# Designs tried in a protein design run: peptides against a protein of PDB entry 3JWR. Part 354

Target 1, 323 residues: chain A of PDB entry 3JWR
Amino acid sequence: TRELQSLAAAVVPSAQTLKITDFSFSDFELSDLETALCTIRMFTDLNLVQNFQMKHEVLCRWILSVKKNYRKNVAYHNWRHAFNTAQCMFAALKAGKIQNKLTDLEILALLIAALSHDLDHRGVNNSYIQRSEHPLAQLYCHSIMEHHHFDQCLMILNSPGNQILSGLSIEEYKTTLKIIKQAILATDLALYIKRRGEFFELIRKNQFNLEDPHQKELFLAMLMTACDLSAITKPWPIQQRIAELVATEFFDQGDRERKELNIEPTDLMNREKKNKIPSMQVGFIDAICLQLYEALTHVSEDCFPLLDGCRKNRQKWQALAEQ
Target 2, 298 residues: chain A of PDB entry 3JWR as posed
Amino acid sequence: TRELQSLAAAVVPSAQTLKITDFSFSDFELSDLETALCTIRMFTDLNLVQNFQMKHEVLCRWILSVKKNYRKNVAYHNWRHAFNTAQCMFAALKAGKIQNKLTDLEILALLIAALSHDLDHRGVNNSYIQRSEHPLAQLYCHSIMEHHHFDQCLMILNSPGNQILSGLSIEEYKTTLKIIKQAILATDLALYIKRRGEFFELIRKNQFNLEDPHQKELFLAMLMTACDLSAITKPWPIQQRIAELVATEFWEQGDQVGFIDFVCTQLYEALTHVSEDCFPLLDGCRKNRQKWQALAEQ

## One batch from the design tools (peptide; made by RFdiffusion4, then SolubleMPNN)

Design b2_p28_4_s4 (from b2_p28_4, 18 letters changed)
Fold by OpenDDE base, seed 2:
Structure b2_p28_4_s4 (fold): chain B 323 residues (1-323), chain A 28 residues (1-28)
Amino acid sequence: as target 1 above (323 residues)
Amino acid sequence: LEGLFAGLNEKHLEMLREEFERLLKLAE
């Protein structure tokens, strides 16, 4: 395609030029082509292209395929969300120095998972999928969408001309797919809530050890969630804009719940209760985000900008809630 | 993101917790 030719022939700017190592990164001013260039740079600077012998054209095609399999009519859970998740992962690995704590296969898996974790998202949550009796709800009992996202990821990875993992041994391939699956499934916040207590306790007791395979898996799950939620850490103008996108998608779901399911939406998904957004954001930060970024910062102090951003945004949302 | 805004209201947090617990039980 013309798009592939353009991407494959383009000069890829440095990570410094693209600012993709910054936790304060914003994609708002980037074209789709520039987001693809950023993604190439992430793979290159993490040594994934070299270490796993990726062909440049295949990587370009894969990136474009992943991007294409996000829906454009979804306000938040689109390619830009996946891209921002991957960028946060890249920043955490590089600037946050987490790269030094992980294997190359784990890094490969995390980056693929971050880019793929919401593939073919429809702008509705698992509860809606279940209540609407969607065919996907018949295939999976829990984490319905996350299983679907992984299936889409696997489909793309195995599609002709998209096989970025072809340079891996059979064992490396199996390991990578296992980690990708675990990482995508970990983006189900229900699983995060279930598992985070163990992680926080290990941190609190100074018993956290990445050499333990179980604790490594737990950390990768927490890291995925931290990147997935990283919009809450962004500078306030960026945070506000992303919050509007999230609200738009939630309100769209609420409208569909009324129309299609004859259900009164929750306040979060109720367009008429948008005035509650600030207080809801404070609650979300307190219940879900703060402890995670505190724990992550304990693992790597260089991740502090994520925690600091989260705290600052809590203050901003609290001020709005008090008006 | 489902949990993101649910934490705003104790009731919503509780609903999310219940849903999460349900999902967690299904994942076991």
Scores: peptide ipSAE 0.015, ipTM 0.475, DockQ to the pose 0.107; fails the geometry check
Fold by OpenDDE base, seed 3:
Structure b2_p28_4_s4 (fold): chain B 323 residues (1-323), chain A 28 residues (1-28)
Amino acid sequence: as target 1 above (323 residues)
Amino acid sequence: LEGLFAGLNEKHLEMLREEFERLLKLAE
């Protein structure tokens, strides 16, 4: 395609030029081509292209395929969300110094997972899928959409001309897929809520050890969540804009719940409760985000900008809630 | 956060936990 030709022929700017190492990164001013260039740079600077012998054209095609398999009519859970998740992962690995704590396969898996974790997202949560009796709800008992995202990820990875993992051994391939699956499934906040206590306790007791395979996978799950939720850490103007996108998508679901399912939406998804957004954001930060970024900062102090951003945005949302 | 976690029940959470634990054990 013309798009592939343009991407494959383009000079890929440095990570410094693209600012993709910054936790304060914003994609708002980037074209789709520039987001793809950023993605190439992430793979390159993490040594994934070299270490796993990726062909440039195949990587370009894969990126474009992933991008294409996000829906454009979804307000938040689209390519830009996946891209920002991956950028946060990249920043956490580089600026946050987490790269030195992980294997190349783990890094590969995390980056693929970050880009793929919401593939073909429909702008509705698992509860809606279940209540609407969607065919996917018959296939999976829990984490319905996350399983679907993983299936889409696998489909793309195995599609002709998109096989970025073809340079891996069979063992490496299996390991990578396992980690990708775990990472994508970990983006279900229900799983985060269930597992975070173990992670926080290990940190609190100073018993956290990445050499333990169980703790390693636990950490990867927490890191995925931290990147998935990283919009809450962004500079206030960026945070506010993203919050509006999230609200738009949630309200769209609420509208569909009323129309299609004849149910009253929860406050979070109720357009009539828009004035509650600031207080809900404060609640979300307190209940979900703060402890995670605190714990992550304990693992690597260089991740502090995520925590600091989260705290600053809490203050901003609190101020709005008091008006 | 009630809206965010709407439809999540203890059974669902437990199933997720079990699946995660299974995956973790496979890495050991």
Scores: peptide ipSAE 0.009, ipTM 0.416, DockQ to the pose 0.046
Fold by OpenDDE base, seed 1:
Structure b2_p28_4_s4 (fold): chain B 323 residues (1-323), chain A 28 residues (1-28)
Amino acid sequence: as target 1 above (323 residues)
Amino acid sequence: LEGLFAGLNEKHLEMLREEFERLLKLAE
């Protein structure tokens, strides 16, 4: 395609020029082509292209295929969300110095997972899919959409001309797919809530050890969640804009719940309760976000900008809640 | 309003509320 030719022939700017190492990064000013260039830079600077012998054209095609399999009519869970999740992963690995704590296969898996974790998202949550008796709800009992996202990821990875993992051995391939699956499934917030207590307790007791395979898996899951939620850490103007996109998508679901399922939406998804957004954001930060970024900062102090951003946004939301 | 709340069923929302209340009590 013309798009592939343009991307494959383009000079890829440095990570410094693209500012993709910054935790304060914003994609608002970037074209789709520029987001693809940023993604190439992430793979290159993490040594994934060299270490796994990726062909440039295959990588370009894969990126465009992933982008194409996000829906354009979804307000928040689109390509830009996946791209921002991957950018936060890149920043955490580089600026946050987590790269040195992980294997190349783990890094490869995390970056693929971050870009792929919401593939074909429909702008509705697992609860809606279950209550609407969608066919996907019959295939999977738990983490319905996350299983679907992984299935889409696997489909793209095996599509002709998109096989970025062709340079891996059979054992490396199996390991990578296992980690990708675990990472995508970990983005189900229900699983995060279930598992986070173990992680926080290990940190509190100073017993956290990345050499333990179970603790490694737990850490990768927490890191994925930290990147997936990273919008809450952004500078206030960016946070507000993203919160508007999230609210739009949630209100659209609430409207559908009322119309299609004849149920009253929760306050979070009720368009008539916009005035509760600030207090709900404070509640979300306190219940879900703060402890995660605190624990991540204990693993690597260079991740502090995520925690600091989260704290600053809590103050801003609290001030709005008091008006 | 991070997109994560949209993925929670009623039980998970209740868990979040309980955790929030717990944290508020600790902050008092």
Scores: peptide ipSAE 0.021, ipTM 0.497, DockQ to the pose 0.085; fails the geometry check
Fold by OpenDDE base, seed 5:
Structure b2_p28_4_s4 (fold): chain B 323 residues (1-323), chain A 28 residues (1-28)
Amino acid sequence: as target 1 above (323 residues)
Amino acid sequence: LEGLFAGLNEKHLEMLREEFERLLKLAE
């Protein structure tokens, strides 16, 4: 395609020029082409292209395929969300110094997973999919959408001309896919809530050890969630804009719940409850976000900007809730 | 939605941390 030709021929700017090592990064001003260039740079600077002998054209095609398989009519869970998740992963690996704690296969898997973790998202949550008796709900009992996202990821990775993993041995390939699956499934917030207690306890007791395979898996899951939720850590103007996108998508679901399912939506998805957004954001930060970024910062102090951003945004939301 | 945050200066501290966590479990 013309898009592929343009991307493959383009000079890829440095990570510094693209500012993709910054935790404060924003994609708002970037074109789709620029987001693809950023993605190429992430693979290159993580040595994934070199170490796994990726062909440039294949990588370009894969990126464009991933982007194409996000829906444009979804307010938040679109390509830009996946891209921002991957950028946060890149920043955590580089600026956050987590790269040195992981294997190349783990890094490869995490980056692919971050970009792929919401593929073909429909702008509705697992509860809606289940209640609407969607065909996907017949395939999976829990983490319905996350299983679907992984299936889409696998489909793309095995599509002609998109096989960025062709340079891997059979064992490396299997390992990578396993980690990708685990990472994508970990983005189910219900699973995060279920698993985070073990992680926090290990940190609290100073027993956290990345040499333990189970703890490694747990850490990768927590890292994925930290990147997936990283919008809450962004500078306030960026946070506000993203919160609007999230609210838009949630309200759209709520409207559909009323119309299609004849149910009253929760406050989070109820358009009539807009005035509760600030207090709900505070609740979300306290219930879900703060401890995660605290624990991550304990693993690597260079991840502190994520925690600091989360704290600052909590203060901003709290101020709005108190007015 | 343009202006989504307009008028959100209302005191609403009713949502407890634990309750929000519960709702998230149901919503995800």
Scores: peptide ipSAE 0.019, ipTM 0.446, DockQ to the pose 0.194

Design b2_p28_5_s1 (from b2_p28_5, 13 letters changed)
Fold by OpenDDE base, seed 1:
Structure b2_p28_5_s1 (fold): chain B 323 residues (1-323), chain A 28 residues (1-28)
Amino acid sequence: as target 1 above (323 residues)
Amino acid sequence: MSAILDVTKEEYEEAKEILEKFLEELGK
């Protein structure tokens, strides 16, 4: 395609020029082509292209395929969300110095997972899918959408001309797919709630050890969640804009819940309850976000900008809630 | 055992209930 030719022939700017190492990064001013260039730079600077012998054209095609399999009519869970999740992962690995704590296969898996974790998202949560008796709800007992996202990821990875993992051994391939699946499933907040307590307790007791395979898996899951939720850490103007996108998508779901399921939506998804957004954001930060970024900062102090951003946004939301 | 992949149905349902309750209480 013309798009592939343009991407494959383009000069890829440095990570410094693209500012993709910054925790304060914003994609608002970037074209789709520029987001693809940023993604190439992430793979290159993490040494993934070299270490796993990726062909440039194959990587370009894969990126465009991933982008194409996000829906444009979804307000928040689109390509830009996946791209921002991957950018936060890149920043955590580089600026946050987590790269030195992980294997190349783990890094490869995390980057693929971050870009792929919401593939074909429909703008509705697992609860809606279950209550609407969607066919996907019959395929999977739990984490319905996350299983679907992984299936889409696997489909793309196995598509002709998109096989970025062709340079891996059979064992490396199996390991990578396992980690990708774990990482995508970890973005289900129910699984986060179930497992975070063990992780936080290990940190609190100073017993956290990345040499333990079980603890490594927990850490990768927490890191994925931290990147997925990273909008809450962004500078206030960026946070506000993203919060509007999230609210738009939630209100669209709430409208569908009324119309299609004949149920009253929760305040979070109720268009008439916009005035409660600030207090809900404070509650979300306190219950879900703060402890996660505190624990991540304990593992690597260079991740502090994420925690600091989260704290600053909590203060801003609290001030609005008091208005 | 995988911390993520080996979650039992019972464990997941419990976590889901906690999450749902939290989301319902937001903004009250």
Scores: peptide ipSAE 0.397, ipTM 0.891, DockQ to the pose 0.839
Fold by OpenDDE base, seed 5:
Structure b2_p28_5_s1 (fold): chain B 323 residues (1-323), chain A 28 residues (1-28)
Amino acid sequence: as target 1 above (323 residues)
Amino acid sequence: MSAILDVTKEEYEEAKEILEKFLEELGK
């Protein structure tokens, strides 16, 4: 395609030029081409291209394929969300110095997972999928959408001309896919709620050890969630704009719940309760976000900007809730 | 045993209930 030719021939700017190592990064001003260039830079600077002998054209095609498999009519869970998740992962690995704590296969898996974790998202949550009796709800008992996202990821990875993992041994390939699956599934907030307590306890007791395979898996899961939720850490103007996108998508679901399922939506998804967004954001930060970024910062102090951003945005939302 | 992949149905349902209750209470 013309798009592939353009991407493959383009000079990829440095990570510094693209500002993709910044926790404060925003994609709002970037074209689709620029997001793809950023993605190439992430793979390159993490040494994934060299270490796993990726062909440039194949990587370009894969990125474009991933991007294409996000829906454009979804307000928040689109390519830009996946891209921002991956960028946060990249920043956490580089600026947050987590790269030094992980294997190349783990890094490869995390980056692929971050980009792929919401593939073919429909702008509705697992509850909606289940209640609507969607065919996907018959295939999977839990984490319905996350299983679907992984299936889409696997499909793309195995598609002709998209095989960025062709340089891996069979064992490396199997390991990578396992980690990708774990990472994508970990973005189910229910799984986060279930597993976070164990992780936080390990941190609190100073018993956290990345050499333990189980603890490693927990850490990767928490890291994925931290990147997935990273919008809450962004500078306030960016946070507000992203919150509006999230609200739009939730309200769209709420409207569909009324129309299609004949149910009253929760406050979170009820457009008539837009005035409660600030208080709901405070609640979300307190219940879900703060402890996660505190724990992450404990593992790597260089991740502090994420925690600091989250705290600052909590204050901003609280101030709005009091007006 | 995978911390993520080997989650039991019971464990997931419990977590789901916690999450759902939390989300329902955000607006109160």
Scores: peptide ipSAE 0.432, ipTM 0.909, DockQ to the pose 0.842
Fold by OpenDDE base, seed 3:
Structure b2_p28_5_s1 (fold): chain B 323 residues (1-323), chain A 28 residues (1-28)
Amino acid sequence: as target 1 above (323 residues)
Amino acid sequence: MSAILDVTKEEYEEAKEILEKFLEELGK
């Protein structure tokens, strides 16, 4: 395609030029091509291209395929969300110095997972999928959409000309896929709620050890969630704009819940209660986000900008909630 | 055993309920 040719022939700017190492990064001003270039840079600077012998054209095609498999009519859970998740992962790995704590396979898996974690997202949560009796709800007992996202990820990875993992051994491939699956599933907030306590307790007790495979898995899960939710850490103008996208998508779901399921949506998904967004954001930050970024910062102090951003945005949302 | 992949249905449903309750209570 012309798009592939353009991408493959383009000079990939440095991470510094692209500012993709910054936790404050914004994609708002970037074209789709530029987001793809950023993604190439992430793979390159994490040594994934070299270490796993990725062909440039194959990587380009894969990126474009991933992008293509996000829906354009979804307000938030689209390519830009996935891209921003991956960018946060990249920043956490580089600026947050987590790279040195992980294997190359783990890094590879995380980056692929970040980009892929919401593939073919429909703009509705698992509860909606279940309540609507969607066929996907019959396939998976839990984490319905996350399983679907992984299936989409796997489909793309196995598609002709998209096989960025072809340079891996069979064992490396299996390991990578396992980690990808774990990472994508970890973005189900229910699983986060289930597992975060163990992680936080390990941190609190100073018993956290990345050499333990179980703890490593927990950490990767928490890191994925931290990146997935990283919009909450962004500079306030960016946070506000993203929050509007999230609200739009939630309200769209709420509208569908009324029309299709004949149910009254929760306040979070009720457009008539948009005035509650600030207080809901405060609640979300307190219940979900703060402890996560605190724990992450405990693992790597260089991740502090995420925590700081989260705290600052909490203050901003609180101020709005008090009006 | 995978902490993520080996989550039981019961464990997930419990966590889901917690999450749903939380989400329902947001903004109150």
Scores: peptide ipSAE 0.412, ipTM 0.901, DockQ to the pose 0.862
Fold by OpenDDE base, seed 4:
Structure b2_p28_5_s1 (fold): chain B 323 residues (1-323), chain A 28 residues (1-28)
Amino acid sequence: as target 1 above (323 residues)
Amino acid sequence: MSAILDVTKEEYEEAKEILEKFLEELGK
């Protein structure tokens, strides 16, 4: 395609030029092409291209395929969200120095997972999918959308000309897919709620050990969640804009809940309750975000900008809630 | 045993209820 030719022929700027190592990164001014170039740079600078012998054209095609399989009519859970999740992962790995704690396969899996974790998202949550009796709700008993996202990820990875994992051994391939599946499923906040206590307790007791496979899996799950929620850590102007996108999507779901399911939406998804957004954001930060970024910062102090950003945004939202 | 992949239905439903309750309380 013309798009592929353009991407494959383009000079890929440095990570420094693209600012993709910054936790404060914003994609707002980037074209789709530039987001793809950033993604190439992430793979390159994490040594994934070299170590796994990825062909440049195949990587380009894969990136474009992933991007294509995000819906354009979804306000928040689109390519830009996936891209920002991956960028946060990249920043955490590089600037946050988590790269040194992980294997190349884990890094490969996490980056693929971050880019893929919301593939074909429909702008509605698992509860809506279940209540609407969507066919996917019959296939999966829990984490319905996350299973679907993984299935989409696998489909793309196995598609002709998109096989970025072709340089892996069979065992490496299996391991990578396992980690990708775990990472994508970990973005289900219900699973986060279930597992975070164990992780936090390990940190609190100074018993956390990445050499333990179980603890490694927990850490990767927490890291994925931290990147998925990383909008809450961004500089205030960026945070506000992303919060508006989230609210838009939630309100769209709430409107559909009223229309299609004849139910009253929760305040979070109720357009009429938009004035509660600041207080809800404070509550979300306190209950979900702060402890996560504290724990992550404990594992790697260089991740502090995420925690600091989260704290700053809490103050900003609190100030708005008090008006 | 995978911490993520081997979550039982019961464990998931419990966690889901906790999350849902939390989300409902955000608006209060």
Scores: peptide ipSAE 0.433, ipTM 0.909, DockQ to the pose 0.849

